Peptides against a protein of PDB entry 6FRK. Designs and how they scored, part 301

Target 1, 411 residues: chain A of PDB entry 6FRK
Amino acid sequence: NEEVLNAMLKEVCTALLEADVNIKLVKQLRENVKSAIDLEEMASGLNKRKMIQHAVFKELVKLVDPGVKAWTPTKGKQNVIMFVGLQGSGKTTTCSKLAYYYQRKGWKTCLICADTFRAGAFDQLKQNATKARIPFYGSYTEMDPVIIASEGVEKFKNENFEIIIVDTSGRHKQEDSLFEEMLQVANAIQPDNIVYVMDASIGQACEAQAKAFKDKVDVASVIVTKLDGHAKGGGALSAVAATKSPIIFIGTGEHIDDFEPFKTQPFISKLLGMGDIEGLIDKVNELKLDDNEALIEKLKHGQFTLRDMYEQFQNIMKMGPFSQILGMIPGFGTDFMSKGNEQESMARLKKLMTIMDSMNDQELDSTDGAKVFSKQPGRIQRVARGSGVSTRDVQELLTQYTKFAQMVKKM

## One batch from the design tools (peptide; made by RFdiffusion4, then SolubleMPNN)

Design b2_p29_4_s1 (from b2_p29_4, 12 letters changed)
Fold by OpenDDE base, seed 4:
Structure b2_p29_4_s1 (fold): chain B 411 residues (1-411), chain A 29 residues (1-29)
Amino acid sequence: as target 1 above (411 residues)
Amino acid sequence: EEEEKLKKLLELARLLKELRAKEEKEEEE
């Protein structure tokens, strides 16, 4: 039993290291899990794998809890939120995402660009803010970030803004001059919250980076970005450990809506490769996919029409980035849909739907759509002409439908 | 690759069903 436990813990430790969890945290977790597992209870025929997973899950939940309550903005007050982080961390994009999040929640929100170091920083912020209809402040001529931040905060306080987000300069390296500038800005505006933005893709560098920021500025919150794709977010544990600050939000993609409040349970489930079941439920409920019950019942009965396929493609397109949805599914690693493949896949689905828009109700509602087309080849030519595609493209669609319908019949 | 995409879509539909059935059960408790 101890050999089996040690083998399973070795696999879990390997998976956590591959998820960018710091080696010190993985070692500590291993010892905590060993101490929490009763080997006698494991002998009683309980699923050893489930017991180890539960123990690992419980210890990971403790690692993301800094024991400090997350700061929350106060309604009807002016809340100043200062962002800090390296260049390329997604800090500027995250400022816009957070502003948009609070705006959608009915907060009077604004953005200040205090990045004077990067050429075009203000243009980028202005472009993002304008697209999202978020009020913004910055300068093309003022070079002192303290002046810009102070004037912007004063302006928006006087205009009774509730959420005032200040974006600061990010550098490629941890330079003393960057930390001095951040301290000067923080002292001038006296923020209610300092948010450290960290890129999850930096892997093992997360601890050292997060510590360097916490040692210089009073970081009170963490936002982890680029949790879309290969980054499993193990670096988030290192950031919490180093900053002793809670993760408040995560960035899950490039779109302004690819931003969510941090939930401990779903995050740990995803880190362990169990998927984000709760987030998938929330996303499905947000989409009001109630019409999917009828589709799911048809799928159970092995009935699948071209219309059912069309409706499923519409639902997939409504879900947004297909990579995010797949990344919420247990056992579907993010590796399968490179961003290039997502746009191409969406364009392909849209092309297939355009072909189906040229089909009639008899063709769409047939329980054997492929047989309807095989019996009357003139239908393929009609649909091809109606959709502006080749007869081959229609035949490829029918081949895909037939494969899908065969898979549904085997379920 | 297309067959794998179709398998994933079907698995998604299965998961969505299991999730709804879980949510309905949690609302009844």
Scores: peptide ipSAE 0.000, ipTM 0.265, DockQ to the pose 0.019
Fold by OpenDDE base, seed 3:
Order: C-alpha cells, then structure tokens, then sequence
Structure b2_p29_4_s1 (fold): chain B 411 residues (1-411), chain A 29 residues (1-29)
C-alpha cells in the first residue's frame, strides 16, 4: 500500500511540476498529503486514486489561501488601485480589463497612465480606454510618474470616481530604480490596494519575482495573467506564498472580456486537469444560452440551418475564445487549443456572419441552405454584392455550412 | 478545424443542458 501511494504521489508531483508549481511547494505538498492519508482507510477498498486526488486538492486549496481576506472596493467611496509588475506581465492590459470589469458592474471607473518609461505607454492606454469608453488621464510631456499619478488621482477624486486605477512603469528587469519609483508613487497617492500583476508563463521564476515586488511595496492583491492555454497556473501558488496576498482576478486571454474573478475551486480543478465546470456554468449563465435548447432539439432531429450556424458563431463570439471554453471542459486539455491567432479566427467568424447578414429568411431558415443556393445561383451573386465579398467567399461559406450540416446529421 | 470546433461546441451545449438538469434536480430535493 505504501509503495502504491508513493508511486501515485510521484505521478501527481510530476504533473504539478509540469504545471509550473514550485519544487519546494511540491515537496511540501507531498509530505502534507502523505501525512493526511490514513493508510488504514486506504486498505478498506476505497478508491486510492480518488483519495490521493482529494488530499492533493485539499492541500492545493490551502496553498492558494494566504489566510488574508481579499481587498474589495467600497461602493460610494474613492478607491485607488495601484498596479505594479514587470513589462510584458500584461499589467497595462490588466488595468484596462479591471477597469472594464468594474465599469460593467456599474462602478464609476477611470484609468491613470503613470508609465513614463515606455514610449507609447500613454497612447496604448488611451487606445484601450477609449475603446472600452473608460475615462483616462496621462501626460505626453510630464516625465515624473509621481506627478502624473498624483494629478490624475486628485482629478478623478474631485470628479467623484469610485475606482481609480493607476498603471505604473514596468521594466524588463527588476531594477532598484523601478522599485524606488513604485515606492514614491505609492507614498504619493496612498493607494487603498496595490495589485501585483504576474505572468503565469514564467513558471518557476514566479516566486523570486513576486518576492522582489513584495519586499519593496506593500502588495495586497495578485492578478495572474496568460492563463489562456500553455500556463496551467502553478506559478500562481508561488506568487501567493511569496506575497502572502490573495489572487483576486485572472487574465485568460488578450480580449478585454478575458478576465474573471479568481475562484479557488475552479482554478485548482483546472490546474489538476479536471476542467473548470463551475466557470463553464457561470459563462453559460452569463450568456443566456437558453436559446441553445432549441438548437439542441433541432440537432437531435438532424436539422441544421444557416441561421443555426449564425447563432453558434454569435455564441462563440459571446463566450470569447473557443479555446478557453474547451479548456474548461474536463478531458479537453490544452491540446485542443489551436496555435491559431484567436483574433484571426474571430475575424473569420465575423466575415462569415457578415455574409449571412446579407441572406434572407428563406435562405437562413432552409434545412438545406446549400440546395437553395445551388438551385438559384443568382442568390449567391446577390449575397456577394450585399456583403461586399466575392461569389467564391459565399460558395466557401456554403461549402462549410454543408460540411457542418453533414456532421450534425451524423451526431 | 472549424468543423471540429462546432462539434465540440455542440457537445458542450449538450453537457451544459445535462448539468442544468442536475442543478434543477438538486434545488428541488
């Protein structure tokens, strides 16, 4: 029994190391799991694998709990949130994602660009903020981030903003000058929360990086970015351990909506490759996918129309990157995340939808849409002219639809 | 690739319906 336990623990430890969990944490977890497993209960015929998985899950849950309550903004107050992190961590993008999240929740939210080091930082923030309709502040002429941060915070306080997000300079390396600048900004604006943004893809470097930030500034929250496929997020455990601060949000892609509140159970489930069923349910509930019941019923009858295909493309677009949705399903691992540029895939879907927007109800609702077009080729030319595409593009769409409809009939 | 995406999306929709039907049963019990 002990040999079997040790073999199974070795497999789990290997999987956790492959998930970028810090080797020290994996060793400690192994000892804790071994001490928590009653070998006598394992002898009674219980599924040893399930028991080990449960013990591992319980110990991982403890590793993501810093024992500190997450900071939450107070409604009707001015909440200053300072962002810190390296360049390339996704910090600036995450500022915009967090601002958009709070704006969608009905908070009066704004953004301040206090990154004077990176050329075009303010233009990038301005572009993102404008696209999301988020008020922003920054300077093209002021080079002192303390002045920009202070002026921006004062401006937005006077305008009764509830969420004031300050993006700071990120450098490629941990430099003393960066930490001094961050400390000066923090002292000047006195933030209610300091958020450390960490890239999950840096793996074993997460601990050292997170510690370096916590040793210089009072990090109170962590946001983990780039959890969109390759990084299983094991580095997040190292960040929590080093900062003693909770993970509050995760970034799950490049889109402004690829941002979600951190949930311990779904995160650990995903880390173990069990999928994120709860996050999938939440996403489906948010999308009001009740309209899919009618589709599922039609699919059971082997019926699939161009409208049904259009609705599926709308659902994909609402859910965000299809790769993320699949990564939430148990057994649909990262191997199903095509290396394709998600933006290019979304642009293709939008192009196909634009072609279908030029179709009439008879064409869209036909159970044999391709046959409607084949019988009257003038329809292809009408749709092509209406959507501004070639007749070939319409024929390619109809070919694709025919393949989908054939696949649905085989399901 | 897009065919496989749609197949998986349909399978997802089925799984979600099965999950909702379980949650509704657990709320009625």
Amino acid sequence: as target 1 above (411 residues)
Amino acid sequence: EEEEKLKKLLELARLLKELRAKEEKEEEE
Scores: peptide ipSAE 0.005, ipTM 0.275, DockQ to the pose 0.019; fails the geometry check
Fold by OpenDDE base, seed 5:
Structure b2_p29_4_s1 (fold): chain B 411 residues (1-411), chain A 29 residues (1-29)
Amino acid sequence: as target 1 above (411 residues)
Amino acid sequence: EEEEKLKKLLELARLLKELRAKEEKEEEE
């Protein structure tokens, strides 16, 4: 029994190390799991594998819990959120994602660029902010990040902004001068929350980097980025252990919507390669696929319209990256679709939807939409002109619709 | 590719409904 336990623990420890979990945490977890397993219950013929998996899962849940309540913004107050992290961590992109997240929730949100060290930092922030319609502040001439941060925070406080996000300079190396600059900015603006942004792909280096930030600035929250890649996120456990700060959000891709609140259970399930069944259920529920009982009923009757196809494309677009959805399914790796193919696929879907936006209700609601267009070819030319596409693009859409409608009739 | 994506989404929705119905049964037992 002890040999079987040790063999299974060795497999789990190997999988955790392959997931970039720190060697010290893996050793401690092994000891804690070995102490938590009742060897007498294992003797009773219970599924030893399920017991070990459950014990491992419980210990991993404890490792992502710092025992500190996550900071939350107060409605109707000015909440100043300062971002810190290394250059290339995705900090600037994450500032825009967090601002957009709060804006979509009805918070009056703004962005401040206090990165004077990186050439083009303000232009990058301005581009992201303008695309999301988020108010922003920064300077092309002021070189002191303390002045920019102070002026920007004062301006947006006076304008009654509720969420004020401050992006700071990121460095490639742990330089004392950077940490002093961060401390000066923090002292000047007195942030309600300091967020450390960490790249999940740096693996075993996460602990030392996270500790260096926590030792110099009062990090209260962690955001983990690049969890859409090969990184299984094991470095996040090291960041929580080093900072004693909760993970509040994760970055799951390059799009502004590729940002979600951190959930412990789904994250640990994904880390163990069990898939994210809970996150998949939540995404399906958010898609109101259950409100598609009407669609499922139509599909059962072999009815499928261009409107039904449009609604399904809207649902696919709301799900976000299809690679992330597949990566939530047990046995489908995150690599099932290359990043390039996904952006191209989303652009194709958006083009098809733009063509359908130029269709009328008679065309959209017809159970034989392709036949409506075949009977009156002038409709194809109207839709093509209305959507700014070729007549060929409209014919390709109708060909795809016909294939879908034939598939639905065979279900 | 879009046809395969929609087919996979419909299969996924079905699988999730079956999984949820199993979880609800396991919570009621």
Scores: peptide ipSAE 0.000, ipTM 0.245, DockQ to the pose 0.019
Fold by OpenDDE base, seed 1:
Structure b2_p29_4_s1 (fold): chain B 411 residues (1-411), chain A 29 residues (1-29)
Amino acid sequence: as target 1 above (411 residues)
Amino acid sequence: EEEEKLKKLLELARLLKELRAKEEKEEEE
């Protein structure tokens, strides 16, 4: 029984290491799980795998809980939120995402660019803020981030803004000069919250990076970025352990809406490859796929057209990165994400849609689209020429459509 | 309704998985 337990724990530990969970945390988790498992209950014929999985899940939930209540902004007050983190962490993009999140919730929100080190930082912030209709402040001439931050905070306080977000310089390396600049900015503006932005894709380096920031500045909140299909999220555990600060939000892609409040249970479920059914349902509901009632009814009747397939591809593209959607579906997460680039999967979908854009309404709305093309092969040649693809590519699309229509008939 | 939406997404994901697996085979051949 102990050998079986150790073998199963080794498999789980390997999977957690492959998920970028820090080796020290994996060792600690292994010891904690081993101590929490009743070996007598394991002997009673209970599903050993489910019991170990449950014990692992409980210990992972503890690792994402710092035991500290997350800071929340106070309505009707001036809340200054300072962002810190390395260059390339997605910090500037995350400032815009957080500002947009609060703006959509009815907060009077603004952005300040105090990044004087990166050429074009203010132009990037201005571009993002303008697209989202968020008020912004910065300078093209002032080089002192303390002056810019102080003037911007004072301006927006005087204009009765409720959420004042300050973006700082990130630099490429942990430099003492960066931390000193961050301390000077923090001392000048007296932020209500300091948010550390961490890139999840840096894997095992997350602990050392998060610790270096926490040792120099009073980090009170963490935002984890690049939790797209490629980042397994294990670095988030390292950030919480090192900063002793809660994860408040996650960035799940490049779009301004690819930003959500952190939920422990869905995150751990995704980390374990169990999928995120709750997050999938939430995304499906946010998309107002109510126009799918007609599609639902057609699918119930075993009817599926090329237009219905096109509309489904549009819905996938609206849901965001395909990798993220698949990562939310139980049994599709890890294996589907490990093979091939997300951009390639989107390019493939876009190619299929471009082929269908060259089809006519008779072809798109036929309940047997493949038969329409098989009866008149000249249609395949027309569609191929119209979309700039081979006749083989059109035949492959029709073959895929036929397979799908057959699966829909079995539902 | 949510369960039916989920079933559809699952089937769509299955199709896309089959598409991808076929294209990966055609790139390996």
Scores: peptide ipSAE 0.008, ipTM 0.309, DockQ to the pose 0.129; fails the geometry check

Design b2_p29_4_s2 (from b2_p29_4, 11 letters changed)
Fold by OpenDDE base, seed 2:
Formats: sequence, structure tokens, C-alpha cells
Structure b2_p29_4_s2 (fold): chain B 411 residues (1-411), chain A 29 residues (1-29)
Amino acid sequence: as target 1 above (411 residues)
Amino acid sequence: EELKKLLEQLELARELLKLLAEEEKKEEE
């Protein structure tokens, strides 16, 4: 029993190290898991693997929980959020994502660029803010970040903004001058929250960087960026351990919508390769996919219409980034759909739907849509004219429908 | 049971998207 436990723990420890979990945390986890497992209960025929997995999961959850409640903004108040982090951490992009998140939630949100060190920092922030319709402040002439931050915060306080996000300079190295500048900015604006932005892709360097920031600046929250399919989530554990601060959000890509509130259970489940079934359920429930029972019942009977295909395309389009949804399913690698192919696939789906919008109910509701069109070729010409496409495009749609209907019959 | 239904729908959606992506690749070739 102890040999089996040690073998399984070795595999888990290897996987965690491969996920860029700090070696000290992995050692501590191993000891905590060994102490939490009753070897006598393991002898009683309980599924040893499930018990070890549960113990590992529970201890990882504890490592992500600093025991400190995350700061939350107060509605109707002025909340100043200062961002800190290294150059290339995704800090500026994350400022825009957080601003957009709160704006979509009905908060009066603004952005301040207090990065005077990086050429074009203000232009980049301005571009992102303008695209998202977020009010912004910055200067092309003022070189003191304290002045810019103070003036911007004062301006937006006077305009009754609820969320005031301040982006600061990031440097490539831990420089004392950067930390002094951050302290001067923090002292001037008196932020309600200081957010450390960390790049998950830097792996084992996460601990040392997070510690260096926490030792100089009162970091109260962490945002982990670049948690797209290739990013190892283990750096997040190192950030929490070093900062003793909760992860509040994660960045899952470069798009402004590639941003979500941090959930401990889903994150650990994903880190262990167990997927995020709970987050998947939540996401699908949010989509109000209510009419799916009738579809599943039709599919069980091997009935699949062009309308059923249209409804599935609508559901896919409503789901948003389908790559994220697939990455929540156990055994689906995050790499299954490259993000680039997803936008193209969505454009194609929309084109196919536009063709189907020119079909009549008899064509859409036929259990063999392709046969209806094959028997009366004049229907293809009508649909092609109605949708502004070629007869070939309609034939390709019918071919795709036929392939899909055959696949559904095998399910 | 709801989770099974959801997984079946996601699998269906996945297979749809996969088929569409495979057909796109064939049209580019």
C-alpha cells in the first residue's frame, strides 16, 4: 500500500513540476497528502486512486487559498485599483480587460496610463480603451508617473467614476528604481487595491518575481495572465504563496473577453487534467440552452434536420470561445482548436446560416434535407438566389449536412 | 443526467466544428 501510494504521489509530483509548480510547494503537498491519507482506509478496498486524487486536489485547493478574502469594489464608491508587474506580464492588456469586465457589469470604469517609461504605452492603452469605449487619461509630455496618476485619479473622482484603474511602468528586471516609483505612485493615489499581474509562462521564476513585488509593494490581489492552452498553471500557486494574496482573475488569451473571475476548484481541476465540468455546467446554464432536450431526443431517433443543424450553429455561436469550453472537458486537450481557426469557423458558420435563412420550412424540417433538394434542383437555385451565393455553395452546405447527419446517426 | 446531456451536446458541437474545419482545409487545398 505504501509503495503504491509513493508511486502515485511520484507521478502527481512529476506532473505538478511539469506544470511549473514550485518544488517546495510540491514537497509540502506530498507530505500533506501522505499525512491526510489514512493507510488503513486504503487497505479496506476503497479506490486508492480516487482517494489519492481527492487528497491531492484538497491540498492544491489549500495552496491556492491564501486564507485572505479578496478585495471587491464597492458599488457607488470610487475604487482606485493600481496595477503592478513586469514588462511583458500582460499588465496593460489586463488593465483594459478588467476595465471592460466592470464596464459590462454596469460600473462606471476608467483607465489611467502612468507608464512614462515605455515608449508608446499611452498609445497602446488609448487604442485598447477607445476600442472598448472606456474613458482614459494619460500624458505625452508629463514624465512623472506620480503627477499623471494623481491628476488622472483626481479627474475621474470628480467625474464620479466607480472603478479607476491605474497602469504603472513595468521593467524587464527587478530594479529598485521601479519599486520606488511604484511606492511613490501608491502613496500619492492611495489605491484601494494593488493588483500584481503575473505571466504564467515564466514558470519557476514566478515565485521570485512575486516575492520581490510583495516585499516592496503591498500587493493585495493577483491576476495571472497567459493561461491559454500552453500555459502551465503552476506559477499561480507560486504567486499566491509568495504574495499571500488571492488570485482574482485570469487572462486566457489576448482578446479583451479572454478574461474571467478566478475559480479555485475549476483551476485545480484543469491543473490536474481533470477538466472543469462545474464551470462547463455553469457556462452552458448561462447560455440558456433550454431547447436541447427535444434535439437530444431527435438525435437518439437518428432524426437530424437542416433546422436542427441551424439551431446547433446558433448554439455554437452563443457559446463564444468554443476552445475554452472544450478545454473544460476532461480528456480534451486545450490545443484541439487553435484560436485562429475558431474565428474562421465562426465566419463559415454564419455564411452557412445565411444560406439556410433562404430555405423554407419544408426544406429545413425535412428528415432528409439533401434528398428534398436532389429531387427538386430548382430549390437549390432559389436558395442560392435568395442568399446571394452560388449553387455550388448550397450544394456544399447540403454535403456538410449529409456528413453531419451521418455522424449523428453513429453517435 | 443534465451533465450527460450537456456533454453529448458539446461532443456534437465539437464534431460539427471539426467537420467544418476539415472541410475548410479541403477547400484551401
Scores: peptide ipSAE 0.033, ipTM 0.600, DockQ to the pose 0.132; fails the geometry check
Fold by OpenDDE base, seed 1:
Structure b2_p29_4_s2 (fold): chain B 411 residues (1-411), chain A 29 residues (1-29)
Amino acid sequence: as target 1 above (411 residues)
Amino acid sequence: EELKKLLEQLELARELLKLLAEEEKKEEE
């Protein structure tokens, strides 16, 4: 029984290391799991795999909980939130995502760019803020981040903003000058919360980086970015362990809405490759996919029209990153669609939809759309002219439709 | 049952995206 336990724990420890969980945390977890497992219950013929998985799940939940209550903004007060983190962590994008999140919840939100080190930092923040209709402050001429942060905070306090987000300079390395600048900004603006933004894709480096920030700045919250299926999120455990601060939000992609409140149970389930059924159900309910029942019934009867294909493309486009949705399904590995191929596939779907927008109802609703076009070649030329594409592109679409309709008949 | 219907839709969408990706590779070759 002990040999079987050790073999299964070795497999779990390997999977956690492959998920970027820090080696020290994996060792501690292994010891804690061994102490929590009743060997007598394992002897009684209980599913040893489920027992070990449950023990591992419980210990991972403890590693994500710092035992400290997360800071929350107070309604009707001025809440100053300072962002800190390395360059490339997604800090500036995350400031905009958090501001947009609170704006959608009915908070009066604003953004301050106190990044004077990176050329074009203010233009990037201004572009993101303008796109989201979020008020912003910054300077093209002032080089002192303390002055910009102080003036911006004072301005937005006087205008009765409830959420005041301050983006600071990020550097490529842990430089003492970066930490001194962050401390000077923090002392000047007296933030209610300091948020450390961490990139999950840096793996084993997460602990050392998170510790270096916590040792210099009073980090009270963590946001983990780039949890878009490639980063398994094990670095998040290292951030919590090093900062002793809760994860409050996660960034799940490049879009401004690819941002959600941190949920412990779904996160650990995804980390273990168990999927996120709860998040999948929530996402499905948000997408209002109910209109697809009629489509599934038609597919069961082997009927598939060009309109049915167009509706499927619209559904795929509404789902957003399809790799994220697949990563929520148990047994579908996150590696199923490479990100590069997904963006290209979405661009192709949009091109195909643009061609189909030039089709008429008779063409779209035909049980054999390809046969309608083959009988009257003038339809291909009309659609090609209407969509601004070649007659070849329309023929390729009809070929793809025919292949897909044949595949659907085999499902 | 709703989850099963969703999984069937996602499987259909997956196979669509695979077909698109396979045709894209043939256009690049």
Scores: peptide ipSAE 0.026, ipTM 0.591, DockQ to the pose 0.091
Fold by OpenDDE base, seed 5:
Structure b2_p29_4_s2 (fold): chain B 411 residues (1-411), chain A 29 residues (1-29)
Amino acid sequence: as target 1 above (411 residues)
Amino acid sequence: EELKKLLEQLELARELLKLLAEEEKKEEE
């Protein structure tokens, strides 16, 4: 029994190390699991594998819990949120994602760019903020981040903003000058929350980086970025252990809505390769896919319209990173869609939808949309002009629709 | 039952995305 336990623990420890879990945490987990497993209960014929998996799961859940309640903004107050993190961690993008998240929840949200170190930081923030219709502040001429942060926070406090997000300078290396600048900004604006942004792809370096930030600034929250289908989430455990701060959100892709509240159970389930059926159900309920009963019924009757295809593309786009959704399903390998192919596929879907936005109801609701266009070629030219595409692009869309309609008839 | 309907929708979405990716490869060739 002890040999079987040790063999199974070795496999789990290998998988956790391959998932970028810190070697110290893996050792501690192994010891804790060994102490928590009753060897006598394992002798009673219980599924030893399930028992070990459950013990491992419980210990991983404890590692993600810092024992500190996450900070939450207060409605009707001015909440100042300062972002800190390395260059390339996705900090600036994450500021925009968090601002957009709160804006969609009905908070009066704004962004401040206090990154004076990186050329074009303000332009990047401005571009993201403008796309999301989020108010922003920054300077092209002021080089002191303390002045920019203080003026921006004062401005937005006076305008009764509820969520004031401050992006700071990130650097590639831990430099004393970076930490001093962060302290000066923090002292000037007195943030209600300091968020450390961590890139999940740095793996074993997560502990040392997270600790260095926590030792210099009062990090109270962690956001983990680049948790797409291939991202090994093990570094997140290291960040929690080092910062003693909760993970509050995760960044799951490049889109502004590829951002979700952190959930412990789904995250650990995914880390163990067990899938995330609960997160899949939650994601589906959020998508309001209930209207698809009528679609499934039509599909069963071999009816598939251009509108039905458009609605499916909308559903795919609302789902976000399709690789992540597939990675939530047990037995679907994370390798199903390469990262590059997903962004390109989403851009193609958006192009196809833009073409269909120039179609009329008669074209969209026809049981044979391709035949409607073939009978009246002037429709193709109208749609092409309306969507700003070639007549070839419209013909390609109709060819794709015909292939999809044929495929759906075989399902 | 809701999970089954979801899986059917995800399977449809998967097959649609595969067809798009296969057409993409043919346009690059």
Scores: peptide ipSAE 0.025, ipTM 0.567, DockQ to the pose 0.059
Fold by OpenDDE base, seed 4:
Structure b2_p29_4_s2 (fold): chain B 411 residues (1-411), chain A 29 residues (1-29)
Amino acid sequence: as target 1 above (411 residues)
Amino acid sequence: EELKKLLEQLELARELLKLLAEEEKKEEE
């Protein structure tokens, strides 16, 4: 029994190391799990694998709990949230995501660009904020981030904003000048929360980086970014351990809505490769996919129309990051779609849908849409003109439809 | 049963996205 336990713990420890969990935390976890497992209960014929998984799960839940309650904004107050983190951590994008999250929840939100170091930082923030219809402040002429942050915070306090997010300068390295600037900004604006933004893809460097920020700035919250990539999120455990601060949100893609509140149970389940069945069910219920029972039944009968393909594309577009949904399914690896391919695929889907918007009901509802167009080539020219595309683009769509219809018949 | 139907729909969506990604790679070559 002890040999079996040690073998299974070795597999779990390997998987956690491959998930970027810090080696010190993995060692501590192994010892804690060994101490928590009753070997006598293992002898009673309980599924040893499930028992070890449960013990590991319980100890991982403790590792993501810093023992400190997460800061939450107070309704009807001016809540100042300062962002800190390295350049490339996704800090600026995360500021916009957090602002958009609170705006969608009915909070009066705004953004301040106090990044004077990066050329075009304010233009990037302005572009993102304008697209999301979020009020913003910054300067093209002021070079002191303390002045910009102070003026912006004062302005938005006077305008009764409830969520005031301040983006600061990032650096490529931990430089003393960066930490001095962050302290000066923090002292001037007196933030209610300081959020450290960490890139999950930095792996084993998460602990050292998170510690360096916590040792200089009073980090109270952590946001982990790039969890849609190859990063399995093990670096998040290192960030919590180093900062002694809770993870409040995670970034799960490149879109402004690829952002969710941190949930301990689903996160640990995903980290262990158990999936997130609850989150999957919730996401599906949000998508109203129940209306697609008729479509699934048609597909089972090998009936697949251009309308059925259009409806499937609409569903995919509503799902958001498909990589995130696949990552909720047990046994589907997160590596299945690279980020670049997903955005390109979504743009392609949107182009195909625009072509189909120029089709008529006879073309869309035909059991053999490609044959309808092949029999009357004038239809291709009509659709091409109506959608502003080439006749080649319409022919490519019909070729794709034919491939999909053949695939569906094999399912 | 709902989870099964969902998984079937997600598998279909996955295969559709794979076919799209394969066609994108062929257009880049």
Scores: peptide ipSAE 0.026, ipTM 0.577, DockQ to the pose 0.095

